# Designs tried in a protein design run: peptides against a protein of PDB entry 6IDX. Part 22

Target 1, 380 residues: chain A of PDB entry 6IDX
Amino acid sequence: KELAKLSADVTFATEFINMDGIIVLTRLVESGTKLLSHYSEMLAFTLTAFLELMDHGIVSWDMVSITFIKQIAGYVSQPMVDVSILQRSLAILESMVLNSQSLYQKIAEEITVGQLISHLQVSNQEIQTYAIALINALFLKAPEDKRQDMANAFAQKHLRSIILNHVIRGNRPIKTEMAHQLYVLQVLTFNLLEERMMTKMDPNDQAQRDIIFELRRIAFDAESDPSNAPGSGTEKRKAMYTKDYKMLGFTNHINPAMDFTQTPPGMLALDNMLYLAKVHQDTYIRIVLENSSREDKHECPFGRSAIELTKMLCEILQVGELPNEGRNDYHPMFFTHDRAFEELFGICIQLLNKTWKEMRATAEDFNKVMQVVREQITRA

## One batch from the design tools (peptide; aimed at target 1 L51 E52)

Design b2_p13_2_s3 (made by RFdiffusion4, then SolubleMPNN; from b2_p13_2, 6 letters changed)
Fold by OpenDDE base, seed 3:
Structure b2_p13_2_s3 (fold): chain B 380 residues (1-380), chain A 13 residues (1-13)
Amino acid sequence: as target 1 above (380 residues)
Amino acid sequence: LRSPKLPDLSKAL
């Protein structure tokens, strides 16, 4: 207990480390020997002293043994662990993951996200915070291949649901530390969109062009039986498609695929449009048809608007950026739906379309509307 | 979102 308090002092820490004191603490953990009176209390103070000593940055995290890692991971994976031990064990694992790629690899083998999710189902917000912090650390330090697997895993859907129900909708005020970890998790989750945001459309790819054609079909041919195979487009059909792509508000009416060659937002904009068209078909059709029937130059160009809105949302959500220290602004909506980004896009495109009408905008006012929409989104 | 009164851009002509 005294050691744990004194370990916060850098002068004491330096001398204690020079006396191999930290090695003694690690060996106490490694031994797992429950034979001592007050073992749990002693262990909690040992782990506190270890954290405080390591926080001085005097000793590399790589000094810890695999046995130590396994013991700490054991305290996180074991049911009915003392809250004080669990909290410190989560914090130690977080620090290990953040400070050492070699420790990350070892920890990622010893613990599962599912085990960490179980620690979110508790009333203790400190435990919940450290559990999310460790998940965030694992996500941040994961290789790119493993990040995508973590993203696609049922564990993330479950994680979002558990966070929503036990943290966000909990009967307790969210502390700043928890809000920061929720922000970090949000940023790391949206960084998975970076690949699509940076993927250029190939204007010559027929399969990608067929997605744009599907957007046209849903908007204008929704009552037409899908059995009309895309027959060889006569020149008259090409001219019809050019009109339809103009009505959709693409910049390139001849080949709308060219509008998706700019990165950001690349293919991510097309993904958002297709999601809107398939999941919110009535909303999509309404937005397109309301603007396609206008002769007054007050038409909101859906295609252009969707691309620029996707780019704006990526900027607002910091897609491709590392989480900033001191930020704690998270949106609860991002934990409510699996496709939260696309749902946000669907809300924001309706807001944009409304704002465009209310402002009586023309194509020349596009940037002014986008600025107003940005302010509306960032104040929400 | 309570939309503040947005500017009427048709009057900026």
Scores: peptide ipSAE 0.071, ipTM 0.736, DockQ to the pose 0.013
OpenDDE base, seeds 1, 2, 4, 5: peptide ipSAE 0.030, 0.023, 0.030, 0.019; ipTM 0.661, 0.625, 0.658, 0.604

Design b2_p13_2_s4 (made by RFdiffusion4, then SolubleMPNN; from b2_p13_2, 6 letters changed)
Fold by OpenDDE base, seed 3:
Structure b2_p13_2_s4 (fold): chain B 380 residues (1-380), chain A 13 residues (1-13)
Amino acid sequence: as target 1 above (380 residues)
Amino acid sequence: LPKPKLADLSKAL
């Protein structure tokens, strides 16, 4: 207990480290000797002293043995560990993951996200905070291939449901520390969209063109009897599609693929449009047909609006940026759905279409409508 | 990521 308190002093820490004191603490953890009557209390103080000593940055985290890592991971993976030991063990693992890629690899082999999820089901907000902090550390340090797998594991309705029901909708106020960890988890989840946001459409790729053609099909052929297969010549079909792409509100109605060559938002805008068209088909068809039937200069260009809205949402959500330590703004909605970004897009595109009508906007007002929509989204 | 508040862990003992 006295050692744990004194370890916060840099002068004491320096002298204690020079005496190999930290090595003695690591060996106490490694030994696992439960034979002492006050083992749990002694271990909790040992782990506190270890954390305080390591916080001075005098000793590299890479000094820890695999046996030490396994003992600490064991305290997180076992269901019947003292809460005081569990808190310190989560904090140690977080620090190890953040400070060393080699320790990340070892820890990622010893613990599962499922084990960390069990620590979210408790009423202790401090345990929940450290569990999310460790999840965030693992997510941040994961290689890109494993980040998508972790995202799919986070997209597991289970983790999001547990965060939503036991953390966000818990009977206790969310503390600043928890709000920050929820913000970090949100940012790290949206950073998985960066690849698609920075992917340019190849206007020569037929498979990518077929997605745009599917948007046209859903909007205009969904009610057409398949018996009206356009048996008219290839030129009339191309001219017909150019008209349809104009009605869809693409800037390049001759080759809509050119509208997706700008990054951001690149292919992410097309993903959002396709999601809307498949998951919210009635909403998509309504928005497109309502604007396609207008002969007045007040048509809302869906294709252009969807692209610029996707870009705006990426800017608002800071997609591709690292989490900021000063930010604690998390959106509970992003914990309700696996496709939360696409659902947000589907809400915001309806808001944009409404705002366009209310403003009686023309194509010249486009940037002004987008600015009003930005203010509406950022105040919600 | 803000380091775990070690001071809060030391006070909880």
Scores: peptide ipSAE 0.039, ipTM 0.688, DockQ to the pose 0.090
OpenDDE base, seeds 1, 2, 4, 5: peptide ipSAE 0.029, 0.027, 0.025, 0.031; ipTM 0.644, 0.644, 0.624, 0.666

Design b2_p13_3 (made by RFdiffusion4)
Pose (drawn by RFdiffusion4):
Structure b2_p13_3 (pose): chain A 370 residues (1-223, 234-380), chain P 13 residues (1-13)
Amino acid sequence: KELAKLSADVTFATEFINMDGIIVLTRLVESGTKLLSHYSEMLAFTLTAFLELMDHGIVSWDMVSITFIKQIAGYVSQPMVDVSILQRSLAILESMVLNSQSLYQKIAEEITVGQLISHLQVSNQEIQTYAIALINALFLKAPEDKRQDMANAFAQKHLRSIILNHVIRGNRPIKTEMAHQLYVLQVLTFNLLEERMMTKMDPNDQAQRDIIFELRRIAFDAETEKRKAMYTKDYKMLGFTNHINPAMDFTQTPPGMLALDNMLYLAKVHQDTYIRIVLENSSREDKHECPFGRSAIELTKMLCEILQVGELPNEGRNDYHPMFFTHDRAFEELFGICIQLLNKTWKEMRATAEDFNKVMQVVREQITRA
Amino acid sequence: SPLKPTPLPPLPS
């Protein structure tokens, strides 16, 4: 108990650390008997002292043994133990992950997505905060080529709805540190879109060109002389600036292939809305048609700007958009809503092709005021 | 720039 008190003082901590005092603590956790059952209070003070000593930055986090790591991960992976032990265990794991790529790799193997998510279902906001913090730390430290798989795994176990039901709509008001973790989670989540945003279409890749052909087919085949007239104009009546080679329009980064993903999502998941928008504007040879392809690409870019896809998380922000915690595919759903808004605003302005940038500005103002 | 860890838990009673 006394050690947990004094260890926050750097003057004391240095002295204790210079006698390998941290090893006394790690050895106790590694091999001490009945720690959770008979000595949980002692164990809580031990973990408090350990974290306080490590927070002075005198020694590397890489000093910790695999045995110590496994024991701490064990306290998190178990059907919940004492709240004080769990809180400090989650905090130790977060610090290990943030401070070492090697420790991240070992910890990622010792804890499951389900075990971490289950700790969000406790009524204690600090346990919830550290759980989300550990999740954020794993995302921050995951190799670029593994982060997407981790996101899918957390999504399949319902991380989003659990956060919505147990944190955002929970009884306890969200305090500042929890709000910060939700902000970081949202930033990391949006940043999963960044690679596709910056990926150019290869116009010479037939498989990618066939995606655009499929998009056009879904809409034009819902319309016979009128259908024929649409196809003679290649992709003009789908609204692409490059009428003959729309794949070239997807070389603009941002939004790149993310725009294509959004269009395909709208066509497949919301086929009636996609068909309505395209057919209201595919036979319009007055200058008043709303160009779908051009509008979708620019809207995708605008949404990426509004939502700050690609921005790094920082210490100063605690903001988040709660509606993104209400749908597994909220970004794509937002695209669909905004493309309908864009078409409504276009018609309200009796807009022509020359008005394209003005309409996009009004849409930007509508979205950002909402 | 790396983010800082969440603040430490309070001292137990």

Design b2_p13_3_s1 (made by RFdiffusion4, then SolubleMPNN; from b2_p13_3, 4 letters changed)
Fold by OpenDDE base, seed 3:
Structure b2_p13_3_s1 (fold): chain B 380 residues (1-380), chain A 13 residues (1-13)
Amino acid sequence: as target 1 above (380 residues)
Amino acid sequence: PALKPLPLPPLPE
């Protein structure tokens, strides 16, 4: 207890480390000797002293043994550990993951996200916060391939449901620390969209063009009997499609693929449009047909609007940016759906279409409508 | 900046 308190002092820490004191503490954890009458209390103070000593940055985290890591991971993975030991073990693992890529690799082999999820089901918000902090650390330090796997694990209805029901909808107010960890988790998950946001469409790729053609098909052929396949010549078909792409509100209605060559938002805008068209088909068809039948200069260009809205959402959500320590703003909707970004797009495109009508906007007002929509989204 | 670890709660007296 006294050692743990003194370890916060840099002068004491320097002297104690010079006496190999930290090595003695690590060996106490490694030994796992439960034979002492006050083992749990002694261990809690040992882990506190270890963290306080390591926080001075005098000793590299890479000094810890695999046996030490396994003991600490054991305290997180075992269901019947003292809460004080569990808290400190979560904090040690978080610090290890954040400070060392080599320790990340070892820890990622010893613990699963499923084990950390069990610590979210408790009524203790401090335990929940440390569990999410460790999840965030693992997510931040994961290689790109494993980050997608972790995101798929976060997209698991179970983790999102647990966070939603036990943290967000819990009977206690969310503390600032928890709000920050929820923000961090949101940012790290949305950063997986960066690849698609920075992917340019190849206007020569037939598979990518077939997605744009599918958007046209869903909007205009969904009610057409397949028997009226226009048997008319290839030129009439091209001219017909050019008209359809104009009605869809693409800037380049001759070659809509050119609208997706700008990064950001690149292919991410096309992903959002396709998601809307497949998952919210009635909403998509309504928005497109309502604007396609207008002979007045008040048509809302869906294709252009969807692209610029996707870009705006990426800017608002800071897609591709690292999480900031001072931010605590999270969207509860992120925890309600696996495709939360595409669902947000689907809400915001309806808001944009409504705002366009209310403003009686023309194509010249486009930037002004987008500015009003930005203010509406950022105040919600 | 790298995310900082959460501070430990004080041990009960």
Scores: peptide ipSAE 0.044, ipTM 0.756, DockQ to the pose 0.745
OpenDDE base, seeds 1, 2, 4, 5: peptide ipSAE 0.035, 0.033, 0.035, 0.035; ipTM 0.737, 0.711, 0.729, 0.713

Design b2_p13_3_s2 (made by RFdiffusion4, then SolubleMPNN; from b2_p13_3 with S1A T6L S13K)
Fold by OpenDDE base, seed 5:
Structure b2_p13_3_s2 (fold): chain B 380 residues (1-380), chain A 13 residues (1-13)
Amino acid sequence: as target 1 above (380 residues)
Amino acid sequence: APLKPLPLPPLPK
């Protein structure tokens, strides 16, 4: 108890470390000896002293043994551990993951996100916060392949559901620390969009061109009686497609693939458009056809609008940026849907189309409409 | 900056 208090002092910490005192603390944890009177209290103070000593940055985290890691991971994975031990064990694992890539690898072998989810199903918001903090640390330090696996896993859907039900919809106010961890989790998850955001369309890739053609098909052929597909020659087809791509509001009506060569938002804009067209088909068709029938120059260019909106959403959500320690703003919508970004895009594109109509905008007003829409999204 | 770990609350007296 006194050691844990004194370990917060850098002068004491330096002298204690110089006396190999931290090695003694690690050995106490490694021994796992439940035979001591007041073991739980002693262990809680030992873990406190250890963490406070390590927080001075005098000793490298790489000094810890695999046995120590296994004991700490054991306190997190075992049911019915004392709350004080669990909290400190989560914090130690978080610190290990954040400070050492070698420790991350070892910890990722000993614990799963599924085990950490169990600590979210409790009434203690502090434990929930430390569990999310450790998940965030693991997510941040994961290699790209493992980050994608963490996001795609049923565990992530389950994680979002548990956070929504046990944290966000809990009968308690969200503390600043929890709000920060929810923000971090949101940022780290949206950063998985960075690859697609930075992927340029290849105008020569037929598979990518077929997606643009599918957007055209969904907008114009889904309502057209199949009887009026005239077998008219290749030139009429090309001219028809150029007209259709103009009606879709692409900037390059001849080769819409060129509109997706700029990064950001690259292919992510095409992904959003395709998602809207397939999942919200009636909304997509309505937006396209309402604007395609206008001869008054007040048509909202869907293709251009979708690209610039995707870029703007990436900027608002800070896609590709690391989480900031001072931020605690999170969007509950992120936890309600698996495709939350594409659903947000689908809401925002409707808002854009409405705002365009209300402003009686023309193509010259495009940037002004986007500014108004940005303000509307950032105030919501 | 790398995220900082959560500060530990003091143990109950």
Scores: peptide ipSAE 0.041, ipTM 0.698, DockQ to the pose 0.751
OpenDDE base, seeds 1, 2, 3, 4: peptide ipSAE 0.032, 0.034, 0.039, 0.036; ipTM 0.647, 0.615, 0.693, 0.687

Design b2_p13_3_s3 (made by RFdiffusion4, then SolubleMPNN; from b2_p13_3 with S1M T6L S13E)
Fold by OpenDDE base, seed 3:
Structure b2_p13_3_s3 (fold): chain B 380 residues (1-380), chain A 13 residues (1-13)
Amino acid sequence: as target 1 above (380 residues)
Amino acid sequence: MPLKPLPLPPLPE
């Protein structure tokens, strides 16, 4: 107890570390010796002193043994552990993951996200916060392949449902620390969109062009019997498609692929458009056809609007940026759906289309409409 | 900045 208190002092910590005191603490954890009276209390103070000593940055986290890691991971994976030990064990693992890539690798072998999910189902918000903090640390330090796997695990309805029901919709106010961890989890999840946001369309890739053609097909051919003979000359078909791409509101209606060569938002805009067209087909068709039938210069260019909206959403959500320690603004919607970004796009494109109509906008007003929509999204 | 670990709450006296 006194050691844990004194370990917060840098002078004491320096002297104690110089006396190999931290090695003695690690060996106490490694031994797992439950034979001592008050073992749980002693262990809780030992883990506190260990963390306070390590926080001075005098000793490398890489000094810890695999036996130590396994003992700490054991306290997180076992269902019948004292809350004080569990909390400190989560904090130690978080610190280990954040400070050492070698320790991350060892911890990622000993602990699963599924085990951490069990700590989200408790009424203790502090335990929930440390469990999410450890998930965030693991997500941040994961190599790209494992990061996508963790994202897929987060996209699992079970984890999102648990966070939503036990954390966000809990009977207690969300503390600042929890709000920050929820924000961090969102930012780390959105950073997976960076690759698509920075991917340029190749205007010569036929497979990428076929996606744009699918957008045209869904908008204009959904009711047309496939019996309209492929026999009208290639030039008439190209001229018809150019008209259709103009009605879709592409800037380059001759070669819409050119609109997706700008990064950001690159291919991410096309992904959003395709998601809208397939998942919310009625909404997509309505937005396109309402604007394609207008002769009054008040047409909302869907293709251009979708691209610029995707870019705007990436800017608002700071896609590709690391989490800011001072922020705690989380969006509950991102815990309700697996494709929450595309769903946000689908909401915002409807808002944009509505705002365009209400403003009686023309193509010259495009930037003004986008500014109003930005203000609407950022105040919601 | 790199994410920092959460501070530990004090042990009950």
Scores: peptide ipSAE 0.043, ipTM 0.752, DockQ to the pose 0.753
OpenDDE base, seeds 1, 2, 4, 5: peptide ipSAE 0.040, 0.033, 0.035, 0.034; ipTM 0.739, 0.709, 0.726, 0.717

Design b2_p13_3_s4 (made by RFdiffusion4, then SolubleMPNN; from b2_p13_3, 4 letters changed)
Fold by OpenDDE base, seed 5:
Structure b2_p13_3_s4 (fold): chain B 380 residues (1-380), chain A 13 residues (1-13)
Amino acid sequence: as target 1 above (380 residues)
Amino acid sequence: PALKPLPLPPLPK
């Protein structure tokens, strides 16, 4: 207890470390000896002293043994551990993951996100916060392949559901520390969109061109009686498609693939458009057809609008940016749906289309409409 | 910047 208090002092910490005192603390943890009277209290103070000593940055985190890591991971993975030990063990693991890539690898072998989710199903918001902090640390330090696996895992759906039900919808005010961890988790989750946001469309890729053709098909052929597809020659088909791509509001009516060559938002805009067209087909068709039938130059160009809206949403959500330690703004909606970005896009594209009509906008007003829509989204 | 660890848990009373 006294050691844990004194370990906060840098002068004491330096002298204690010079006396190999930290090695003694690590060995106490490694021994796992439950035979001591008041073991839980002693261990809680040992872990506190260890954290306080390591926080001075005098000793590298790489000094810790695999046995130490296994003991700490054991306190996190075992049910019915003392809350004081659990909290400190989560904090130690977080610090290890954040400070050492080699420790991240070892910890990622000993613990799963699924085990950490169990610590979210408790009434203690401090434990919940440390559990999310460790999840965030693991997510931040994961290599790209493992980050994608963490994202695609049923564990993330479960994680989002548990966070929503046990944290966000909890009968308790969200503390600043928890709000920060929820913000971090959102930023890290949306950073998975960066790959698609930075992927340029290849105008020569037939599979990517077929997606654009599918957007055209869904908009114009889904309501057309299949009987009126005249077998008209290749030139009439090309001219028809150019007209259809104009009605879809692409900037390049001849080759809409060129509209997706700029990054950001690259292919992510096409993904959003395709999601809208497949999942919200009636909304998509309505937006396209309402604008395609206009001869008054007040048509909202869907294709251009979808691209610029996707880019704007990436900017608002700070896609590709690292989490900022001073931020605690999180959006509960991102915990409600697996494809929350595409659903947000689907809401915002309807807002854009409405705002365009209300403003009686033309193509010259495009940037003004986007500014108004940005203000509407950022105030919501 | 690397995320900072959470503040150290309070000492047991």
Scores: peptide ipSAE 0.083, ipTM 0.751, DockQ to the pose 0.840
OpenDDE base, seeds 1, 2, 3, 4: peptide ipSAE 0.074, 0.041, 0.051, 0.082; ipTM 0.630, 0.672, 0.641, 0.753; seed 1 fails the geometry check

Design b2_p13_4 (made by RFdiffusion4)
Pose (drawn by RFdiffusion4):
Structure b2_p13_4 (pose): chain A 370 residues (1-223, 234-380), chain P 13 residues (1-13)
Amino acid sequence: KELAKLSADVTFATEFINMDGIIVLTRLVESGTKLLSHYSEMLAFTLTAFLELMDHGIVSWDMVSITFIKQIAGYVSQPMVDVSILQRSLAILESMVLNSQSLYQKIAEEITVGQLISHLQVSNQEIQTYAIALINALFLKAPEDKRQDMANAFAQKHLRSIILNHVIRGNRPIKTEMAHQLYVLQVLTFNLLEERMMTKMDPNDQAQRDIIFELRRIAFDAETEKRKAMYTKDYKMLGFTNHINPAMDFTQTPPGMLALDNMLYLAKVHQDTYIRIVLENSSREDKHECPFGRSAIELTKMLCEILQVGELPNEGRNDYHPMFFTHDRAFEELFGICIQLLNKTWKEMRATAEDFNKVMQVVREQITRA
Amino acid sequence: PLPPLKPPPRPVP
């Protein structure tokens, strides 16, 4: 108890650390008996002292043994134990992950997605905050080539809806540190879109060109003489600036292939909306048609700018858009809503092709005022 | 009593 009190003072901490005092604590956690059942209070003070001592930055986090790591991860992976022990354990794991790639790798193997998500379902906001913080830490430290798989795994176990039901709509108002973790989670989530945003289409890749052909087919085949006239104009009546080679339009980064992904999503998941938008504008040979392909690419770029895809998380922000916690594919759903808005605004302005940038500005103002 | 636990650190780019 006294050690937990004094360890926050650097003057004391240095003295204790210089006698390998941290090892006394780690050895106790590694091999001490009946710690959760008979000595939970003592264990809580031990973990408090350990974290306070490590927070002074005198020793490396890499000093910790695999045994110590496994024991702390054990306290998190178990069917919930004492709240004080769980809170410190989650905090220790978050610090280990943030401070070492080696510790991240070992901890990622010792804790499951389901175990972490289950800690969000407790009524204690600090436990919830540290759980989300550990999740954020795993995302921050995951190799670029593993982060997407981790996101899918958390999504399949309903991380989003659990946060929505147990945190955002929970009884306890969200305090500043929880709000900060939600902000960080949202930033990391949007940043999963960044690679596709910056990926150019290879116009010489037949498989990629066939995706555009399929997009056009879904819409034009919903229309016969009129259908023939649309196809004679290649991809003009689908609204692409490059009428003959629309794949070239996807070499613009941003938005790159993310724009293609959004179009395909709209066509497959919301086929009626996609067909309506394209056919209202595919036989229009007055200058008043809203060009789908060009509009979708620019809208995708605009949404990326509005939502700050690619921005790093920082210490000064606590903001988040709560509606993104209400749908597994909220970004793509937002694209669909905004492409319908774009078409409505286009018609309200009796817009022509020359008005393209003006319409996009009005749409930008509409979205950002919402 | 058990001392309060510090909040999670915030990211600094």

Design b2_p13_4_s1 (made by RFdiffusion4, then SolubleMPNN; from b2_p13_4 with P1D P4A P9R)
Fold by OpenDDE base, seed 4:
Formats: structure tokens, sequence, C-alpha cells
Structure b2_p13_4_s1 (fold): chain B 380 residues (1-380), chain A 13 residues (1-13)
């Protein structure tokens, strides 16, 4: 008890560490000896003292044994642990993950995101905060292969649903620290889009070109049975497609694939367009056909608009940027849907199309429309 | 009473 208080003092910590005091604390945890009177209280003070001592940065986190890690992970994975022990165990694991890649590997073998999600289903916001902080630490320190596994749509869906229902829609004000951890989780989630944002389309890749062709098909051939494509007119067909790609509002009407060679937003813009076309087909067709039937120079170029909007959304959401320690601004909308970025794109493209009409914009006004839309998105 | 834990460290990567 006194040790846990004194361990916050750097002078005491230095002396205690020089006396192998941390080793004694680690051995107390490793022993798991429930035979001591007031074991839970003793353990909570031991873990407190350990954290406070390690926070001075005098001792490397790599000094901890695998037995110690397993004990701490055990306190996080077991359903009936004292709240004080659980909180400290989450904090220790977070610190271990952040300070040591070798400890990250060991911890990632002992705990799952599913176990951490259970600690979000509680009323204690401090436990919830440390659980999200540990998830964020694991996400941040994960190698790219495991980051993809942590990023699996199912784990994210469940995590997002639990966060939405138990944290965001909870009956309690969100504290600054929780808001920061939600912001960090949001940033780390958006950074998964960076690869697609930086992926250039290959104009010679037929599979990628077939996606653009599918966008055309959904917009213009939705009533035509695909069986009746008469094989005979390759040149007329190319000329027809060039017209259709113009009507879709691509900058390069001959080869729309060229519009996706710029990064950012690269292929991410095509992903958004395809998502809109497949998931919100009526909205997509309406936007395309409404603008494609205009000969008054007030047509909104859908293809160009979708690309520049995707880029703008990446800029607004800071895709590829690291979390800022000072920020705590998160978007609750991103916890409401599995494909929240693509859904946001679908909302914003409708807003853009509306704003274009309201402004009576022409192609010369494109940048002005985009500036107005940016302001609308950033104020919403 | 146990000392309150400090908030989680704000990890910058």
Amino acid sequence: as target 1 above (380 residues)
Amino acid sequence: DLPALKPPRRPVP
C-alpha cells in the first residue's frame, strides 16, 4: 500500500529499482498465490506499484517474464476479476504492447479482441477506456498481416456495435480520454483505406477496366438483357462506350481508367463508385441519368466528382495520418455501419449533386462546388 | 483506497 504511493516518486523509484524491487513485485504476480490474506488487495497494490515504477522509464518492459504476461492476460480474460485488478491489468498490457514489439507478440497470442470487447459491455468508463486503448495499441503495433486480421469486418462490426451501444449511446457523458481513444480507433481504421487510396489503376488491367464497364452497364444497360449484345460492331461499340463514359462524367472519355491513375485517391474512388452502384443502385442510376440527359452545360460530371470527393473525404478524415495526441474528435457515424466510409461517400455524392444544381454550376465552377461541399461536410 | 490510474498513454506511433 505504501509502496504503491511511493512508487510515483522518481527518487523512491530509482532506489527501489536499484534494490531489485521490481523483480520482487513481478515474482508476487507470477506466484499466483491466492493463500495470502487480502490477496486481491495486495495484488491490486502490487500492480499499481509495478505500473508506477515502470512509468519512470528506468527499467525496460522486456524484463518481464512470460509467466508474468500470462498472469496479467489471465486477469483480462477471466470473467470474474476484481475491477481494480482488471483496470491495472489492461493498463499493464497496453504499456507492454506500446513499449515492446516482443511483448506485443506474446500478448497477441494470449488475448483476443473478443475478450477485450467484453470489457466494453460494462458501465465503468475507465475500464472501457483502457480496453479501447489496448485494442488501439494492439492495432497500432500489429504487423501488416495481423493488422488485416484485426481489421476483419466481423471483429470491427462487433466492436463498432458494442462501442456504439455501450459507449457512444450510453447514458453517461463521454470523457475526454474515451473520446481520444475513439478518435485513435477511428484514425487507425481509416488508415486501412490508405493502401487503396495509394493504389494506381493499371489502365491495361482488364479486370479493373471491367469494373468501369460494370459502372456503365448498371447506369445504362439495366433494362437490357446482357444476352442481346450483338457481336458485330466493335467500332460502333467503342464509340458508344466513349459516349457513355462522357455521360458518366469521366475526364478521359476514351479510357476512364486514366482518371484512376492519380494517387490519392487511386482505386479507392473506384471502390466507392462500385459500392454506390451495387448497394445504392437507384441512387447511382438517378444521379448518372439526371446529369447524362442534360445538354445545358449544367451536368454534374459524376466520375470526376466521385474521384475528387473521395480525395476530399480522405483529406477531411486524414487517411494515412498518425493519430494526434491532442485530438479527441471522433465521428459517431463511423460506428453505425460496417462500410461507413462508402456510406459517407454515398451521402456526400448526393450532397455534391444537390449543391451543383443549387449553384447552377458548370464544369468551370467545379472547384467552387467542391469548396462549398467541403465546407458543408466539415460543418455537419 | 488504491491510487487512481493515470489515463492510458496517448500513443503516438
Scores: peptide ipSAE 0.297, ipTM 0.900, DockQ to the pose 0.820
OpenDDE base, seeds 1, 2, 3, 5: peptide ipSAE 0.291, 0.285, 0.290, 0.293; ipTM 0.895, 0.893, 0.895, 0.897

